# Ledger of designs, part 209: peptides against a protein of PDB entry 3QIS

Target 1, 334 residues: chain A of PDB entry 3QIS
Amino acid sequence: PSLELSRREFVFENVKFRQLQKEKFQISNNGQVPCHFSFIPKLNDSQYCKPWLRAEPFEGYLEPNETVDISLDVYVSKDSVTILNSGEDKIEDILVLHLDRGKDYFLTISGNYLPSCFGTSLEALCRMKRPIREVPVTKLIDLEEDSFLEKEKSLLQMVPLDEGASERPLQVPKEIWLLVDHLFKYACHQEDLFQTPGMQEELQQIIDCLDTSIPETIPGSNHSVAEALLIFLEALPEPVICYELYQRCLDSAYDPRICRQVISQLPRCHRNVFRYLMAFLRELLKFSEYNSVNANMIATLFTSLLLRPPPNLMARQTPSDRQRAIQFLLGFLL

## One batch from the design tools (peptide; made by RFdiffusion4, then SolubleMPNN)

Design b2_p21_4_s2 (from b2_p21_4, 7 letters changed)
Fold by OpenDDE base, seed 2:
Structure b2_p21_4_s2 (fold): chain B 334 residues (1-334), chain A 21 residues (1-21)
Amino acid sequence: as target 1 above (334 residues)
Amino acid sequence: EEEKLKEEEEKLKKFFEELTS
């Protein structure tokens, strides 16, 4: 069996969070026998490609002189955004197109990723006074490493915040403030807020706006701005309530005093973001006659975003644990 | 508690107004 490939080198320029890019190529059976093709893992890989890449179709049969179009799709989800933002991963891969009883064909994937405030830690974002696209990638790496070390020191209650670091961190990320301030100003009377999806084009504009600027006004509908806040919270590498406090939140869910004590133990930026979000959501609930928002809906929605089980416990979350997590948030909304 | 939250929100607002100026 033999294949001819129309292209073997693919460049994905300016890859962004949640922006799908596609490159197509043709494969042709230039042999005299039917052939089966498949993308196969490289040696020591579990998958044929990185999580941000896919081939469609990834396998198939070709008769002699048959041709098929293959799409290479690059899509950075919440699962890949953090490692691409840090430069730990890159828009580089090699695909192995295997031909059954034939040879392997290598495809080279390359490109560049544009960092996003989505999928960046709250700690790093609190150190970024400028849009993330204005920050050199080398400085982003340093900010993430320093932020991790400061988070751990804060959780351990060991080191007073060294007042001597010349640049004081923001109290909350500017991106969170921009989203919440916009919703507070313009969306309190919005019918079906957090219940109606945003427009995908508007979501992309909001993401690009927050990554590249500090706008006076966020573009898009109130629904798109509301969904952008949810996407932002979902994409956080560490949720607003740190994984280390997850079980304590569940254990305290019916004691409002203990709940407040647990929140007081969060790192400063996480604690500030939590309090700021709860203040906003309590204010939003005052307009329930206009926006159709109720405490149970909000608690249910935000629980999955703010109070995520640690990755090792994700598969073990019980309905009781979920109800306790909802109850924990309800104690801050009522 | 609500007054402290409002003061924190006003401080945050002023702080971001100063950063955007």
Scores: peptide ipSAE 0.034, ipTM 0.665, DockQ to the pose 0.097
Fold by OpenDDE base, seed 3:
Structure b2_p21_4_s2 (fold): chain B 334 residues (1-334), chain A 21 residues (1-21)
Amino acid sequence: as target 1 above (334 residues)
Amino acid sequence: EEEKLKEEEEKLKKFFEELTS
């Protein structure tokens, strides 16, 4: 069996978070026998492609002289955004198109990724006084490494040795400030806030706006700005309540004094973001007659975002653990 | 109502300024 491929090299330029790109090619059975094709993992890989790539169809049968279109879809989700922002991964892959009892055909995937403030750590964002697209990629790597080291020192209650030459970090990321300030100014009276989805086009405009500028006003509806805040919190590599404190939050959920002590032990940036969000949400709850927002809805929604279980415990989260997590947040909303 | 919104905007802004100072 043999195949003819219309193209073997694919370039995905300017790949962005949550933006789907598609490239198509044709495969033709130029042999005299039916053939089965499939994309197969490379040696030592579990998957035939990286998490941000897929082929559609990924397998099939071709009769002699039959042709099929294959779509290569590139989509950076919350699961891939952090490793692409840090440059740990890149828009590069090799696909192996296997022909049963035939040859392997190699497809080269290349391109460039444009970094996003979505999926970047709170610590790194606190060090970014300019939009992320103005920051050189080399400097983004250094900022993430320095941010990790500062987080560890803060959690260990180690005195910072060198107070010296590094610019003072922001108290909260400018992106969170921009989103929350906008919602506070314009969305407190918005009916069904955080209950109505935003528009995908507006979400993309908000992401691009925050990645490239420091706007006076965020574009889009109040619902799109509200959803952008949720997407931002969901895409964080480390949730606002650090994984190390997750169990202590659950254990303290019915003691408001211990809950406040646990929050005081967060890294400075995380603690500031948590307090800022809780202050905003308590203010939003004063307008419940207008915005239809209640404490139970907000606690339920934000618990999954702010108090995410560690990856190793995610599969073991009980209904009791969820209720304790909600109760922990309720103690800051009421 | 607008005065309360401004007063709480000033509180959130002051809270941010107190955090940033």
Scores: peptide ipSAE 0.029, ipTM 0.621, DockQ to the pose 0.070
Fold by OpenDDE base, seed 5:
Structure b2_p21_4_s2 (fold): chain B 334 residues (1-334), chain A 21 residues (1-21)
Amino acid sequence: as target 1 above (334 residues)
Amino acid sequence: EEEKLKEEEEKLKKFFEELTS
């Protein structure tokens, strides 16, 4: 069997979080026999491609002289954004298109990723006084490393935050402040807030705006700004309530005093973000007659974002654990 | 707590005004 490929080199320029890019090519059976094609893992890889890449179709059958269009789709989800922001991964891959009883065809994928405040740690973002796109990539790496060390020091209560450093971190990420301040000013009376999806185009504009600027006003509808906040919280590499406190939150869910003590043990930035979000959500609940928002809806929605089970426990999360997690947040909303 | 949050919001606002000037 033999294939002809219309293209073997693909460049994805300016790849961004949640922005789908597509490159297409054709494969043709120029042989005299039917052939089955598939994308196969490279040696030592479990998957045929990196998590941010897919081929569609990834396998198929070609009759003699048949041609199929294959789409190479690049999409950076919450699952890939953090490793791309840190430069641990890059927009580079090699795909192996295998032909059954034939040869392998290699496809080269290349490009560049544009860092996002989405998928960046709260600790790093608190150190970023400028938009992430103004921060040199080398400095982003240093900020993530320093952020990890500061988190560990904060949890261990070992080092007082040296208030004397000329570069004090922000109390909360500017991106969270911008989103919440906008929602507080403009969305408290918004009907169906957090219940109506935003527009994908507006979400991309909001992400790009937060990545590139410090706007006076966030673009898009209140629904898009609200969803952007949810996406931001979901994309955090570590949730607002750190994984190490997850079980203690569940265990304390029915004791409001213990709940507050657990939150007091969060790293400073996480604790500040949690308190800021809870204050905003309590304020939003005062406008329930206008926005149709209730405490149970908000607690249910934000629990999955703020109080995520550690990866090793995700498969074991019981309905009781979910109810305890919701009850934990309800104690801060009521 | 709410008053402290408003004070932090005002500090952040001033900080952003200083960064955008």
Scores: peptide ipSAE 0.033, ipTM 0.672, DockQ to the pose 0.099
Fold by OpenDDE base, seed 4:
Structure b2_p21_4_s2 (fold): chain B 334 residues (1-334), chain A 21 residues (1-21)
Amino acid sequence: as target 1 above (334 residues)
Amino acid sequence: EEEKLKEEEEKLKKFFEELTS
């Protein structure tokens, strides 16, 4: 069996968070026998491609002289955004198209990724006074490493934040401030806030706006700005409530005094963001007659974003654990 | 309504300023 491929090299320029790109090619059975094709993992890989890439179809049968179109889809989700922002991963891969009882055909994937404030740590963002696209990629790596070290020092209560670093970090990321300030100014009376989805085009404009500028006004509807805040919180590599405190939040869920003590142990930026969000959400709840927002809805929605189980415990979350997590947040909203 | 939104905007701004101070 043999195949002819119309193309073997693919370049994905200016890949962005949540922006789908597609490249297509054809495979043709130029042999005299039916062929089964499949994309196969390389020797040391569990998957045939990186998490931000897919082939469609990834397998199939070709009769003699049959041709099929294959789509290569590049999509950076929350699961790949952090490692691409840091430059730990890149828009590079090699696909192996296997032909049963035939040859392997290699496809080269290349391109470039544009960093986003989405999927960047709260600590790194607190050090960024400019939009992330104005920050050199080399400096993003240094900011993430320094931010990790400060988080660990803060959690261990070992070293007071050296007040002598020439650039004081922001108390909260400018991106969170921009989103929350906009929602506070314009969305407090918005009917069905956090219940109506935003528009995908507006979400992309909001992401691009926050990555490239410090706007006076965020573009899009209040629903799109509200969903952008949810996407931002979901994409955080470390949730607003750090994974290390997850179990303690569940254990304290019915004791408001212990809940406040647990929050006081968060890193400074995480603690500030948590308090800022809880203050905003309590103000939003005062307008429940206009915006249809209630404490149970907000607690249920934000619990999955702010109080995520550690990756190793995700498969073990019980309905009781989820109820405790909701109760923990309710103690800050009521 | 607009005055209450302004008072709350000033509270949230003041809360942000108190966090940034």
Scores: peptide ipSAE 0.029, ipTM 0.628, DockQ to the pose 0.071

Design b2_p21_4_s3 (from b2_p21_4, 8 letters changed)
Fold by OpenDDE base, seed 4:
Structure b2_p21_4_s3 (fold): chain B 334 residues (1-334), chain A 21 residues (1-21)
Amino acid sequence: as target 1 above (334 residues)
Amino acid sequence: EEERLEEVERRMERSFEELTS
């Protein structure tokens, strides 16, 4: 069996968080026998492609002289955004198109990724006074390393090293401030806030706006701004409540005094973001007659975002653990 | 540009204090 491929080199320019890109090519059976094709893992890989890439179809049968279109889809989700922001991963891959009892055909994927404030750590963003697209990639790496060290010092209750000539970090990321300040000013009376989805086009505009500027006003509807806040919190590499404190939050869920003590042990930026979000959400709850927002809905929604189980425990989360996690947040909303 | 960033930081500090007070 043999295949003819219309193209073997693919370039994905200016790949962004949550923006789908597609490239297409054709494969043709120029042989005399039916053939089965499949994308196969390279040696030592578990998957035929990186998490941000897919082929559609990824396998199939071709009759003699049959042609099929294959789509190569590039999509950076929350699962790939952090490693692409840091430059640990890149928009580069090699696909192996295998022909059963035939040859392997290699496809080269290349391109560039544009960094996002989505999927960047709270610590790095607190040190980032400019929009992320204005920050050199080399400086992003340094900001992440410095942020990791400050997180560890805070968790270990180490004495802050003397105020060396490092610029004073922001109390909260400017991106969180922009989102929350907008919602606080314009969305307190918004009916069905956090219940109505945003528009996908507006979400992309909000992401691009936060990555490239410090706007006076965020573009889009209050629903799109509210959903952008949820997406931001979901995309954090480390949740607002650090994974190390997850179990202690569950264990303390019915003791408001212990809950406050657990939050006091968060790194400064995480603790500030938590307090800022809880203050904002309590303010929204005062307008429940207008916005239809209640404490149980908010606690249920934000628990999955703020108090995520560590990756190693995700499969073990019980209904009791979920209820404890909700109860933990309720103690800050009531 | 620096003056604009300082004004943004001052606005953030005020907004944070207003909500967390």
Scores: peptide ipSAE 0.344, ipTM 0.900, DockQ to the pose 0.913
Fold by OpenDDE base, seed 5:
Structure b2_p21_4_s3 (fold): chain B 334 residues (1-334), chain A 21 residues (1-21)
Amino acid sequence: as target 1 above (334 residues)
Amino acid sequence: EEERLEEVERRMERSFEELTS
């Protein structure tokens, strides 16, 4: 069997978080026999492509002289954004299109990724006084490394932050401040806030705005700004409540005094973000007559974002654990 | 540019204090 491919080289320019890009090509059976094609893993790979790439269809059957369109879809989700922001991964891959009893055809994927504040650590963002797109990639790497070291020092209650000649970190990421300050000013009376989805186009504009600027006002509807906050929290490499404290939050869920002690042990940036979000959400709950927001809805929604189980426990989360996690947050909303 | 960033920081501090007070 043999195939003819219309294209073998694909370039995805300016790949962004949550922005789908598509490149298409055709494969044709120019042989005399039917053929089965599939994308196969390279040697030592578990998957035929990187997590941010997919082929559609990824397998199929072609009769003689049949042609099929294949879409190569590049989509950076929360699962790929952090490794792309750090430069640990890149928009580069090689796909192997295998023909049963035939040849392998290699497809080259290349491009560039544009860093996002989404999927960047709270610690790094507290050090980023400028939009992430204005920060040199080399400095982003240094900021992530320094952020990890500072987190570890904070957890160990080691040496006070030397108030030395380094620029004082922000109390919270400017991106969280922009989102929350906008919602506080303009969305407290918004009916169905956090219940109505945002518009995808507006979400992309908000992401691009936060990545490239410090706006006076965030573009889009209050629903889109609210969803952008949820997406931001979901995309964090480490949740606002650090994984190390997850079990202690569950164990303390019915003791409000212990809950506050657990939160006091968070790294400074995480603790500040948690307090800031809880303060905002308590303010939002005062307007429940207008926005239809209640504490149980908010606690249920934000629990999955703020108090995520560690990856090793995700498969074992019980309904009881989920209820304890919700109860933990309720103690800060009521 | 620096003056604008300092103004942003001052706005952030005020907003943070307003909510967390």
Scores: peptide ipSAE 0.332, ipTM 0.897, DockQ to the pose 0.871
Fold by OpenDDE base, seed 2:
Structure b2_p21_4_s3 (fold): chain B 334 residues (1-334), chain A 21 residues (1-21)
Amino acid sequence: as target 1 above (334 residues)
Amino acid sequence: EEERLEEVERRMERSFEELTS
């Protein structure tokens, strides 16, 4: 069996978070026998491609002289955004198109990724006074490493080493401030806030706006701005409530005094973001007659975003654990 | 540019204080 491929080299320029890119090519059976094709893992890989790449179809049959179009889809989700932002991973892969009882055909994937404030740590973002696209990639790496070390010191209650001549970090990420300040000013009376989905085009504009600028006003509907806040919180490499405190939040869920003590142990940036979000959400709840928002809905929605189980416990989350997590947040909304 | 960033930081601080007070 043999195949002819219309193209073998693919370049994905300016790949962005949540922006789908597609490249297509044709494969044709130029042999005299039916062929089964499949994309196969390389030696030592579990998957035929990196998490941000997909082939469609990834397998199939071709009769003699049959042709099929294959789409190579590049999509950076919350699962790949952090490792691409740090430069740990790159828009580079090699696909192996295997022909049963035939040859392997190699496809080269290349391109560039544009960093996003989505999927960047709260600690790093508090140190970024400029939009992330204005920050040199080398400085992003340094800021993430330094931010990780400062977070660990804060959790260990180590005396803050002399804040040497490093610029004072922001109290909260400017991106969270922009989203929350917009919602506070313009969305408190918005009917069905956090219940109506945003527009995908507006969400992309909001993401691009936050990555490239500090606007006076965020573009899009209040629903799109509200959903962008949810996407931002979901994409965080570590949730607003650090994984180390997850179990303590559940254990304290019915004691408001202990809940406040647990929150006081968060790193400064995480603690500030938590307090800022809870203050905003309490303000939003004063307008419940207009926006149809209630404390139970908000607590249920934000629990999955703010108080995520550690990756090792995700598969073990019980309905009781989820109820405790909701109860923990309710103690800050009421 | 620096003056603009400082004004943004001052707006953030005021907004944070207003909500968390």
Scores: peptide ipSAE 0.336, ipTM 0.897, DockQ to the pose 0.907
Fold by OpenDDE base, seed 3:
Structure b2_p21_4_s3 (fold): chain B 334 residues (1-334), chain A 21 residues (1-21)
Amino acid sequence: as target 1 above (334 residues)
Amino acid sequence: EEERLEEVERRMERSFEELTS
């Protein structure tokens, strides 16, 4: 069996978070026998491609002289955004198109990723006074390393060394401030806030706006701005309530005094973001007659975002653990 | 540019104090 490929090299320029890109090529059976093709894992890989890449179809049969179109789809989700932002991963892959009883064909995938404030740590964003696209990638790496070290020092209750006044971190990420300040000013009376989905085009504009600028006003509907806040919180590499405190939040869920003590032990940026979000959500709940938002809905929605179980415990989360997590947040909303 | 960033920080601090007070 033999295949002819119309293209073997693919370049995906300016790949962004949540922006789908597609490249197509043709494969033709130029042999005299039917053949089965499949994309196969490389040696030591579990998957035929990286998590941000997909082939469609990934397998099939071709009769002699038959041709099929294959789509290579690049999509950076919340699951890939953090490793691409840090430069740990890149828009580089090699696909192996295997022909049953035939030859392997190699496809080269290359390109560039544009960093996003989505999927960046709260600590790094508090150090990032400029839009992420204005920050050199080398400096982003340094900011993540320094942020990790500061988080560890904060958890250990070590006194921060006197950082020079020029390097003082923000109280909260500017991106969180922009989203929450917009919602506070314009969305408190918005009917079905956090219940109505945003528009995908508006979400992309909001993401691009936050990555490239510090706007006076966020573009899009209040629903799109609200959903952008949810996407931001979901894309965090570490949730607003750090994984280390997850179990203590559940254990304290029915004691409001202990709940406040647990939150006081968060790293400064995480603690500030938590307090800021809870303050905003309590303000939003005062307008429940206008926005149809209630404490149970908000607690249920934000629990999965703010109080995410550690990856090692995610598969073991009981209905009781979920109820305790909701009860923990309710103690800050009521 | 630096003056604009300082004004953003001052706006953020005020907004944080207003909501958390």
Scores: peptide ipSAE 0.333, ipTM 0.897, DockQ to the pose 0.908

